# Designs tried in a protein design run: peptides against a protein of PDB entry 4Y8H. Part 34

Target 1, 196 residues: chain A of PDB entry 4Y8H
Amino acid sequence: TSIMAVTFKDGVILGADSRTTTGAYIANRVTDKLTRVHDKIWCCRSGSAADTQAIADIVQYHLELYTSQYGTPSTETAASVFKELCYENKDNLTAGIIVAGYDDKNKGEVYTIPLGGSVHKLPYAIAGSGSTFIYGYCDKNFRENMSKEETVDFIKHSLSQAIKWDGSSGGVIRMVVLTAAGVERLIFYPDEYEQL

## One batch from the design tools (peptide; made by RFdiffusion4, then SolubleMPNN)

Design b2_p15_4_s2 (from b2_p15_4, 6 letters changed)
Fold by OpenDDE base, seed 3:
Structure b2_p15_4_s2 (fold): chain B 196 residues (1-196), chain A 15 residues (1-15)
Amino acid sequence: as target 1 above (196 residues)
Amino acid sequence: SLTAAIELASATNFK
């Protein structure tokens, strides 16, 4: 898996590869690892597919209840719910989750929740087995307050490199763009990104 | 409580 989320001038973009494995077998090459938990709060999932789906479902439910009582939750609130679930179940859970969201007050925000259930707020985050290959690239090329187009390119190039070297990553690159204007889903195919 | 018990149910992974 190769996943990431990047804050930029107008919000945040999540990105992910689409390969799913069972042991050494590629079970699905077009999995969607980007999951909605609220209108403009999404997450990237790594680890157990079933476990992370269960967590995301629980978070989505809690955020719906929160909304009915208090209005739209912040990204930080969503991250805290993820953190609690991951931390309390860490002995029986394999999950690495990046939470990203947009709201008018806080703009784009990214929170990474690695195995163990800690939470870290960052301007951008990368995770998954493929991330080990692109730490240097990302650190060198990330800039704050990029445009949408610059950020899409940054993510596309980063994930392309991760997929190139990580046998557990592949398929399509999916992105979700969260801004004041709304939610946009993007998809890029191997014929395009393999040539970068 | 916001905590729910989660058990590993699948060997399918997002590595």
Scores: peptide ipSAE 0.133, ipTM 0.683, DockQ to the pose 0.062; fails the geometry check
Fold by OpenDDE base, seed 5:
Structure b2_p15_4_s2 (fold): chain B 196 residues (1-196), chain A 15 residues (1-15)
Amino acid sequence: as target 1 above (196 residues)
Amino acid sequence: SLTAAIELASATNFK
């Protein structure tokens, strides 16, 4: 898996490959590792597909209850719910999650939650087995307050490199763009990103 | 409580 989320001038973009493995086999080429927990709060998932989906479902439920009582939750609130679930279940859980969201007050925000259940707020985050190969590239090429187009290109190039070297990553590159204007889903196919 | 028990059930992974 190769996943990332990047804050930019107008909000935040989440990105992911789409390969799923079962043992030594590629089980699915086009899975969706980007999961909605609120209108403009999403997450990237790595680890157990079932475990991370269960966590996301619980978070979505809690955020719906929160909304009915208090209004739209912040991205930080969502990250706190993820953190609580991941930390308290860390002994029986295989999950690496990046939480990303947009609101008018805080703009785009990214929180990474590795296996131990800690939480880290960052301008951008990368995770999954493929991330090992692109730490250097991302550090060199990330800039704050990029345009949407620059950010899409940054994510596309980063994930392309991760997929190139990580046998557990592949398929299509999916993105979700979160801004004041709304939610936009993007998809890029191997014939395009392999040429980068 | 915000916590819930999560079961490991799948050999399908997002590595």
Scores: peptide ipSAE 0.135, ipTM 0.686, DockQ to the pose 0.062; fails the geometry check
Fold by OpenDDE base, seed 1:
Structure b2_p15_4_s2 (fold): chain B 196 residues (1-196), chain A 15 residues (1-15)
Amino acid sequence: as target 1 above (196 residues)
Amino acid sequence: SLTAAIELASATNFK
């Protein structure tokens, strides 16, 4: 898996490869690892598909309940719910989650929740087995307050490199763009990103 | 419950 989320001038973009494995097998080439928990709060999932789906479902429910009572939750609130679930179940859980969201007050925010259930707020985050190959690239090429197009390009190049070297990553590159204007889904195919 | 779901973790992984 190769997943990442990047804040930029207008909000945040999540990105992910789509390869799913079952043991040594590639089970699905087009899995969506980007999961909505609220209109403009999404997460990237790595680890156990079942575990992370269960967590995301619970978070989504909590945020829906929160919304009905108090209005739109902040990204920090969502990250806190994820953190509590991951930390309290850390001994039985295989989950790496990046939470990303946009709101008018806080703009784009990214929270990474690695194994163990700690939470870290960052301007951008990378995770999954493929991330080990792109720490250097991301550190050199990330800039704050990039444009949408620059950020899409950054994520595309980053994940392309991760996929190139990580046998557990591949398929399509999916992105979700969260801004004041709304939510946009993007998809890039191997013919596109392998040429980078 | 969350615990039950976790204990039923599938062999499918997002590595």
Scores: peptide ipSAE 0.152, ipTM 0.673, DockQ to the pose 0.078; fails the geometry check
Fold by OpenDDE base, seed 2:
Structure b2_p15_4_s2 (fold): chain B 196 residues (1-196), chain A 15 residues (1-15)
Amino acid sequence: as target 1 above (196 residues)
Amino acid sequence: SLTAAIELASATNFK
């Protein structure tokens, strides 16, 4: 898996490859690892497909209840719910989650939650087995307050490099763009990103 | 529930 989320001038973009594996077997080439937990709060999932799906479902439920009582939750609130679930069950879970969201007050935000259930707020985050190959590239090329187009290109190039070297990553590159204007889903195919 | 899902182990992974 290769996943990332990047804050930019107008919000945040999540990105992911689409390969699912069972051991050395590729079970699905076009899995969706970008999961909605609220209108403009999404997550990237790595680890156990079942574990992360269950966690995301519970978070979505909690955020729906929160909305009915208090209004739209912040991205930080969503990250806190993820953290509680991951930390309290860390001995039984294989889950690495990146939470990203947009609201008018806080703009785009990214929170990374690795296996231990800690939470870290960052301007951008990368995770999954493919991320080990692109820490250097991302550090050198990330800039704060990029345009949408610059951010899409940054994510596309980053994930392309991760996929190139990580046998557990591949398929299509999916992105979700979260801004004041709404939610946009993007998809890029191997014929395009392999040439980068 | 989370507990039930955890107990139903899956070999499917997003590595």
Scores: peptide ipSAE 0.152, ipTM 0.673, DockQ to the pose 0.077; fails the geometry check

Design b2_p15_4_s3 (from b2_p15_4, 6 letters changed)
Fold by OpenDDE base, seed 1:
Order: C-alpha cells, then structure tokens, then sequence
Structure b2_p15_4_s3 (fold): chain B 196 residues (1-196), chain A 15 residues (1-15)
C-alpha cells in the first residue's frame, strides 16, 4: 500500500494506490483505500482492510451524531476519535490511518495515526509499505501552499515512485480533493503514471 | 464488540 495526504493552498488532497493482498495473493483491484467519514473529512487506510473499515465506520457514526448535535466536526475531532479507537485497540488492530479534512476555519489538515494509536499533525503524511521508498522524494519536492494542479502532480509522482519499488502497491492511483468548492474524485491509470 | 467484528471480517489487507 502507498497512501498519502497533502495540504495545499486551497485544502487537502488524499491519494492511494489500489492493490490488495489476501494471504500470498496480490490483486490489482480497483479498491478504494480512501474512505469518507464526513463530507469533507476522509481517511487513507493501510493494514487490515477489515480492521480499518470497522474503525472508519465507527468514526463515521460518531461524527454523524456529533453533527446532529453540534454541527460540523473539525478534522482534529475526527482524528481524535480515530486515535482513541486505534490506541484502545492497538493490541488487536493492524491499522495505519491518515486522516485529512477541510473546513473554512482550519483549511486543509492532515493527521497521521500509525500503529499504536499515536496521532501526529503534519503538513503532509505518507504511509504504507510503499512510503518507505518515497520519504526522500517527498521531502525534496513537497512545498507548502501549492496549487491544486501542483499538488495532484506531486502526489501522482510520489505514488508512482512508491508503486515502482513496492510490490505491495499498484493498480490505479485514486485521489480525493477537499476544498471549499467541494469534493472531487480523481483516478489515474498505470499507462499514465508509469511514464512519469 | 469491535474486536469480534474485525476478527470475523475479511482477511484482505492493504499492505
């Protein structure tokens, strides 16, 4: 898996590959490792698909209840719920989650929650087995307050490199763009990103 | 029970 979330001038973009594994079997499925927990709060998932889906479902439920009572939750609130679930169940979960969201007050925010259930707020985050191959690239090429197009290109190039080196990553690259204007889904196929 | 629900679900992984 190769996942990342990047804050930029107008919000935040999440990105993920789509490869899945079951035992020793590797499948280039059109799976979505990007999961909505609120209108403009999403997460990237790595580890156990079942574990992370269960966590995301619980978070979504809590945020829905929160919204009905108090209005739209902040990204930090969502990250806190994820953190509590991951920490309290850390002995029984295989879950690496990046939480990303946009709101008018805080703009784009990214929180990474690795195994163990710690939480770290960052301008951008990468995770999954493929991330180990692109720390250097991302550090060199990330810039704050990029445009949407620059950020899409940054994520596309980053994940392309991760996929190139990580046998557990592949398939399509999916992105979700969260801004004041709304939510946008993007997809890029191997024929495009392999040429980068 | 979160743990129970997770354990009974698919073994698909996002490595």
Amino acid sequence: as target 1 above (196 residues)
Amino acid sequence: DLTKAIELASATNFK
Scores: peptide ipSAE 0.105, ipTM 0.666, DockQ to the pose 0.074; fails the geometry check
Fold by OpenDDE base, seed 2:
Formats: sequence, structure tokens, C-alpha cells
Structure b2_p15_4_s3 (fold): chain B 196 residues (1-196), chain A 15 residues (1-15)
Amino acid sequence: as target 1 above (196 residues)
Amino acid sequence: DLTKAIELASATNFK
């Protein structure tokens, strides 16, 4: 798996590969690792597909209840719910989560929650087995307040490199763009990103 | 229920 989320001038973009590995069962080549927990709060998932889906479902439920009582939750609130679930169940979970969201007050925000259930707010985050190959590239090429197009290119190139070197990553590159204008889903196919 | 979901987890992984 190769996943990442990047803040930029107008919000935040999440990105992920789509390769799934299974034991005895059939794999889905185009799995969606980007999951909605609120209108403009999403997450990237790595680890156990079932574990991370269960966590995301619980978070989505809590955020819906929160909305009915207090209005739209912040990205930080969502990250806190993820953190609590991951930390309290760390002995039974295999989960790495990147939480990203947009609101008018805080703009785009990214929170990474690795194994163990710690939480770290960052301008961008990478995770998954493929991330080990692109720490250097991302550190060199990331800039704050990039345009949408620059950020899409940054994520596309980063994930392309991760997929190139990580046998556990592949398929399509999916992105979700979160801005004041709304939510946009993007998809890029191997014929395009393999040539980068 | 998180506990039940974990106990019934599939062999599918996002590595």
C-alpha cells in the first residue's frame, strides 16, 4: 500500500494506490483505500481492510451524531475519534490511518495515526509499505501552499515512485480533493503514471 | 461493533 495526504493552498488532497493482497481469498485490483467519514473529512487506510473499515464506520457514525448536536465537526475532532479507537484497541488492530479534511476556519489539515494510536498533525503525510521508498522524494519536493495542479502532480509522482519499488502497491491511483468548492474524485491509470 | 468486526476480519490487507 502507498497512501498520502497533502495540504495545499485551497485545501487538501488524499491519494492512494488500489492494490489489495489476500491470503486464501480473491483480491480486488482496484480497491478504494480512500474513505469518507464526513462530507469534507476523509481518510487513507492501510493494514487490515476489515479493521480499518470497521474503524472508519464507527468514526462516521460518531461524526454524524456530533453534527446533529454541535454542527459540522473539525478535522481535529475526527482525528481524535480515530486516535481513541486505534489506541484503545491497538493490541487487536492492524491499522495505519491518515485523516484529512477541509473547513473554512482551519483550511486543509492532515493527521497521521500510525500503529499504536499516536496522532501527529503534519502539512503532509505518507504511509504504507510503499512510503518507505519515497520519504526522500517527498521531503525534497513538497512545498507549502501549492496549487491544486502542483499538488496533484506531486502526489501522482510520489505514488508512482512508491508503486515502482513496492511490490505491494499498484493498480490505479485514486485521489480525493477537498476544498471550499466541494469534493472531487480523481483516478489515474498505470499507462499514465508508469511513464513518469 | 468493533470487537466483532475484528474477530470476523477477512484475510484482505492493504499493505
Scores: peptide ipSAE 0.078, ipTM 0.656, DockQ to the pose 0.077; fails the geometry check
Fold by OpenDDE base, seed 5:
Structure b2_p15_4_s3 (fold): chain B 196 residues (1-196), chain A 15 residues (1-15)
Amino acid sequence: as target 1 above (196 residues)
Amino acid sequence: DLTKAIELASATNFK
């Protein structure tokens, strides 16, 4: 798996490959690892597909209750719910999650929750087995307050490199763009990104 | 309230 989320001028973009595995077998080539927990709060998932989906479902439920009582939750609130679930269940979980969201007050925000259930707020985050291959590239090429197009290109190039070297990553590159204007889903196919 | 018991249920992984 190769996943990332990047804050930019107008909000935040989440990106992911789509390969799933069972042992050494490729189970699915086009799985969606980007999951909605609120209108403009999403997450990237790595680890057990079923376990991370269960966590996301619980978070979504809590955020729905929160919304009905108090209004739209912040991205930080969502990250805190993820953190609580991941930390309290860390001995029985294989889960690495990046939480990203947009709101008018805080703009785009990214929180990474690695194994163990710690939480870290960052301008951008990468995770999954493929991320180990692109720390250097991302550090060199990330800039704050990029345009949407620059950010899409940054994520596309980063994940392309991760997929190139990580046998557990592949398929299509999916993105979710979160801004004041709304939510946009993007997809890029191997014939495009393999040439980068 | 926020603590839920989650069990490993799948061999399918997002590695």
Scores: peptide ipSAE 0.094, ipTM 0.671, DockQ to the pose 0.062; fails the geometry check
Fold by OpenDDE base, seed 3:
Structure b2_p15_4_s3 (fold): chain B 196 residues (1-196), chain A 15 residues (1-15)
Amino acid sequence: as target 1 above (196 residues)
Amino acid sequence: DLTKAIELASATNFK
């Protein structure tokens, strides 16, 4: 898995590869690892597909209840719910989650929750087995307040490199763009990103 | 609730 989320001038973009494995097998080429928990709060999932789906479902439920009582939750609130679930159940979970969201007050925000259930707010985050190959590239090329197009290119190039070297990553590159304008889903196929 | 969901889940992984 190769996943990342990047804050930029107008919000935040989440990105992920789509390869899923079961044991030694590639089980699915086009899995969606980008999961909605609220209108403009999404997450990237790594680790156990079932574990992270269960966590995301619970978070989505809590955020729906929150919305009905208090209005739209912040990205920080969503990250806190994820953190609590991951930390309290860490002995029974294999979960690495990046939470990203947009709201008019806080703009784009990214929170990473690695194994163990710690939480870290960052301008951008990378995770998954493929991330080890792109720490250097991302550190060199990330800039704050990039344009949408620059950020899409940054994520596309980063994940392309991760996929190139990580046998557990592959398939399509999916992105979700969260801004004041709304939610936009993007998809890029191997014929395009492998040429970068 | 969470435990039950995990127990019934597959061994599929997002590595």
Scores: peptide ipSAE 0.058, ipTM 0.659, DockQ to the pose 0.073; fails the geometry check

Design b2_p15_4_s4 (from b2_p15_4, 8 letters changed)
Fold by OpenDDE base, seed 1:
Structure b2_p15_4_s4 (fold): chain B 196 residues (1-196), chain A 15 residues (1-15)
Amino acid sequence: as target 1 above (196 residues)
Amino acid sequence: SLTKEIELRSATNFK
């Protein structure tokens, strides 16, 4: 898996490959590791598909309840719910999650929650088995307050490199763009990103 | 519970 989320001028973009494995085998070449927990709060999932989906479902429920009582939750609130679930169940979970969201007050925000259930707020985050191959590239090429197009290209190039070297990553590159204007889904196929 | 819900789902991985 190769996943990342990047804050930019107008919000935040989440990106992920789509390869799924069962044991040592590729089970699904096209899966969606980008999961909605609120209108403009999403997460990237790595580790156990079942574990992370269960966590995301619970978070989504809590955020829906929160919304009905208090209004739209912040991204930080969502990250806190993820943290509590991941930390309290860390002995029984295989979950690496990046939480990303947009709101008018805080703009785009990214929180990474690695195994163990700690939470870290960052301008961008990468995770999954493929991330180890692109720490250097991302550090060199990331810039604050990029345009949408620059950020899409940054994520596309980053994940392309991760996929190139990580056998557990592949398929399509999916992105979700969260801004004041709304939510946009993007997809890029191997024929495009492999040549980068 | 969280554990029960997890156990009922497919054992696929996002490595």
Scores: peptide ipSAE 0.142, ipTM 0.706, DockQ to the pose 0.072; fails the geometry check
Fold by OpenDDE base, seed 4:
Structure b2_p15_4_s4 (fold): chain B 196 residues (1-196), chain A 15 residues (1-15)
Amino acid sequence: as target 1 above (196 residues)
Amino acid sequence: SLTKEIELRSATNFK
């Protein structure tokens, strides 16, 4: 898996490859690892598909309940819910999650929750087995307050490199753009990103 | 419980 989330001028973009494995076999070439937990709060999932699916479902439920009672939750609140679940169940979970969201007050925010259930707020985050190959690239090329197009290109190039070297990553590159204007889903196919 | 729910789901991986 190769996943990332990047804050930019107008919000945040999440990105992911789409390969799922079962043992040594590719089980699904077009998996959606970008999961909605609220209108403009999404997450990237790595590790156990089952574990992260369960966690995301619970978070989504809690945020819906929260919204009905108190209004729209912040991204930080969502990250806190993820953190509590991951930390309290750390001995039984294999979950690496990046939480990203947009709201008018805080703009785009990214929180990474690695194994163990710690939480870290960052301007951008990368995770998954493919991230090992692109720490250097991302560090060199990330800039704060990029345009949407620059950020899409940054994520596309980053994930393309991760996929190139990580056998556990592949398929399509999915992105979700979260801004004041709304939610936009993007998809890029191998014939395009392999040439980068 | 969360653990029980997880155990009942597919054993696929997002590595």
Scores: peptide ipSAE 0.128, ipTM 0.702, DockQ to the pose 0.075; fails the geometry check
Fold by OpenDDE base, seed 5:
Structure b2_p15_4_s4 (fold): chain B 196 residues (1-196), chain A 15 residues (1-15)
Amino acid sequence: as target 1 above (196 residues)
Amino acid sequence: SLTKEIELRSATNFK
């Protein structure tokens, strides 16, 4: 898996490859590792598909209850719920999650929750087995307050490199763009990103 | 519960 989330001038973009495996077998080539927990709060999932889906379902439920009582939750609130679940169940879960969201007050925010259940707020985050191959590239090329187009290109190039070297990553590159204007889903195919 | 929900789902991985 190769996943990342990047804050930019208008909000935040999440990105992911789409390969899933069971053992050494590629079980699915076009899975969706970007999961909605609220209208403009999403997450990237790595590790156990079952574990992370269960966590995301619980978070979504809690955020729905929160919304009905208090209004739209912040991204930080969502990250806190993820953190609590991951930390309290760390001995029984294999979950690496990046939480990203947009709201008018805080703009785009990214919180990474690695295995173990710690939480870290960052301008951008990368995770998954493929991320080990692109720490250097991302550090060199990330800039704050990029445009949407620059950010899409940054993510596309980063994940392309991760997929190139990581046998557990592949398929299509999916993105979710979160801004004041709404939610946009993007998809890029191997014919395009393999040439980068 | 969380454990039960996990056990009922696929054993696929997002490595």
Scores: peptide ipSAE 0.133, ipTM 0.713, DockQ to the pose 0.072; fails the geometry check
Fold by OpenDDE base, seed 2:
Structure b2_p15_4_s4 (fold): chain B 196 residues (1-196), chain A 15 residues (1-15)
Amino acid sequence: as target 1 above (196 residues)
Amino acid sequence: SLTKEIELRSATNFK
């Protein structure tokens, strides 16, 4: 898996490859690792597909309940719910989660929750087995307050490199753009990103 | 429970 989320001038973009494995086998080429937990709060999932889906379902439920009682939750609140679930169940879970969201007050935010259930707020985050190959590239090329197009390009190049070197990553590159204007889903196919 | 939900799902991975 190769996943990442990047804050930019107008919000945040999540990105992911789409390969799913079962042991040493490729089970699915076009899975969706970008999961909605609220209108403009999404997450990237790595680790156990079952574990992370269960966590995301619970978070989505809690955020719906929160909204009915208190209004739209912040991205930080969503990250806190993820953190609590991951930490309390760490002995039974294999989950690496990146939480990203947009609101008018805080703009785009990214929180990474690695194994163990710690939480870290960052301007951008990368995770999954493919991330080990692109730490250097991302550190060199990330800039704060990029445009949407620059950020899409940054994520596309980053994930392309991760996929190139990580046998557990592949398929299509999916992105979700979260801004004041709404939610936009993007998809890029191997014929395009393999040439980068 | 979370544990039961996990156990009932397929053992696929996002490595």
Scores: peptide ipSAE 0.130, ipTM 0.700, DockQ to the pose 0.073; fails the geometry check

Design b2_p15_6_s1 (from b2_p15_6, 12 letters changed)
Fold by OpenDDE base, seed 4:
Structure b2_p15_6_s1 (fold): chain B 196 residues (1-196), chain A 15 residues (1-15)
Amino acid sequence: as target 1 above (196 residues)
Amino acid sequence: SAAAALAAVTAAALA
């Protein structure tokens, strides 16, 4: 798995490969690695597919209840809910989760939740088995306040590099763009990104 | 209960 989320000028973009491996897996979403938990709060999931799906479902339910009482939750609130669930279940979870969201006040935000159940706010985050191969590339090429197009290209190139070296990553590259304008889903095929 | 657990998580998230 190779997943990432990147803040940019107008919001945030989540990206993921589509390769799946053997193990407990319930394919119940169009983009299993890119999962909606609120209108403009999504997550990238790596590790145990079934377990992280369950966590995401709980978070989604929690945020629905939150919304009914307090209004739209912030991305930080969503990340905190993920953090608590991951921390409480850390001994039973193999989970690398990136939470990303957009709201008018905070704009695009990214929170990474590694296996230990900590939470870290970052301008961008990478995770999954493929991420180890692209830390250097991402560090060199990331810039704050990129355009949408620059950010799409950055994610496409980054995940392409991860896929080149990680046998557990591959397939299509899916992205979700979260901005004031709404939610946009993108897909890129091997014929496109393998040539980068 | 599930409701109590969710309430506790909500409180933590709001802190």
Scores: peptide ipSAE 0.018, ipTM 0.624, DockQ to the pose 0.019
Fold by OpenDDE base, seed 3:
Structure b2_p15_6_s1 (fold): chain B 196 residues (1-196), chain A 15 residues (1-15)
Amino acid sequence: as target 1 above (196 residues)
Amino acid sequence: SAAAALAAVTAAALA
């Protein structure tokens, strides 16, 4: 798995590869590494598909209840719910989760929740087995307040490099763009990104 | 309820 989320001038973009392995799963849905927990709050998931799907479902439910009582939750609130669940289940959980969201007050935000259930707010985050191969590339090429197009290219190139070196990553590259304008899904195929 | 069903699925997955 290779996943990342990147803040930019107008919001945040989440990205993921699509390769999956056999194992435990939630039978009522297809595995999706980019998962919605609120209108403009999403997460990237790595590790056990069944475990992280269960966590994301709980978070989504809590945020729905939160919205009915208090209004739209912040991205920080969503990250806190993820953090609590990951921390309380850390002995039985193999999960790396990146939480990303947009709102008009805070703009795009990214929170990374590595194994152990800590939470870290960052301008961008990478995770999954492929991330180890692209720390250097991302550090060299990331810039704050990029345009949408620059950010899409940055994520596409980063994940392309991760896929080249990580046997557990591959398939298509999916992205979700969160801005004031709404939610946009993007997809890029191997013939496109392999030649970068 | 929806909450009870979700809790049961979560318990099975995380056990």
Scores: peptide ipSAE 0.018, ipTM 0.575, DockQ to the pose 0.042
Fold by OpenDDE base, seed 2:
Structure b2_p15_6_s1 (fold): chain B 196 residues (1-196), chain A 15 residues (1-15)
Amino acid sequence: as target 1 above (196 residues)
Amino acid sequence: SAAAALAAVTAAALA
């Protein structure tokens, strides 16, 4: 798996490969590495598909209850819910989760929750087995306040490189763009990104 | 605060 989320001028973009390898999963549910937990709060999931799906379901439920009582939660609040669940279950959880969201006050935000259940706010985050191959590339090429197009290109190139080196990554590259304008889903195919 | 909000949501979910 290769996943990432990147803040940019107008919000945040989440990206993921689509390769599914042998592991724990919920057989009666479609696995999705880019998972909605609120209108403009999403997460990238790596590790045990079944475990991270359960966590995401619980978070989504909590945020729905939160919304009914207090209004739209912040991305930080969502990350806190993820953090608590991951920390409380750290002994039985193999998971790397990136939480990303947009709101009018805070704009795009990214929170990474690695193994162990810590939480770190970052301008961008990468995770999954493929991420180890692209730390250098991402550090060299990331810039603050990129345009949407520049950010899509950055994510596409980054994940393309991760896929080249990580046998557990591949397939299509999916993205979710979160801005004031709404939610946009993108998809890029191997014939395009393999040539980068 | 975020912590207080989390506690309230957790309590509601467990009720």
Scores: peptide ipSAE 0.020, ipTM 0.646, DockQ to the pose 0.020
Fold by OpenDDE base, seed 5:
Structure b2_p15_6_s1 (fold): chain B 196 residues (1-196), chain A 15 residues (1-15)
Amino acid sequence: as target 1 above (196 residues)
Amino acid sequence: SAAAALAAVTAAALA
């Protein structure tokens, strides 16, 4: 697995490969590595598909109840719920989760929750088995306040490199763009990104 | 119940 979330000028973009090579999964409404927990709050999931799907379902339910009582939750609130679930279950959980969201007050935000259930707010985050191969590339090439197009290219090149080296990553590259304008889904195929 | 479990998670996460 190779997953990313990147803040940019107008919001945030999540990205993931689509290869599934190991283990059991629980069939849910959202089964891919990019998972909606609120209209403009999404997560990237790595590790046990079944376990992280269960966590995401709990978070989604919580945020629905929150919305009915208090209005739209912040991305930080969503990340805090993920953090607590991951921390309390850390001994039995293989999970790397990136939480990303957009709202008008905070704009695009990214929170990474690695194994152990700590939470870190970052301008961008990478995770999954493929991420080990691209820390250097991402550090060299990331810039704050990129355009949408620059950010799409950055994620596409980063995940392409991760896929080249990580046998557990591959398939299509999926992205979700979160901005004031709404939610946009992108897909890129091997014939394109393998040539980068 | 699901509501009780979520209340506990909420309290811990927002503390």
Scores: peptide ipSAE 0.020, ipTM 0.617, DockQ to the pose 0.021

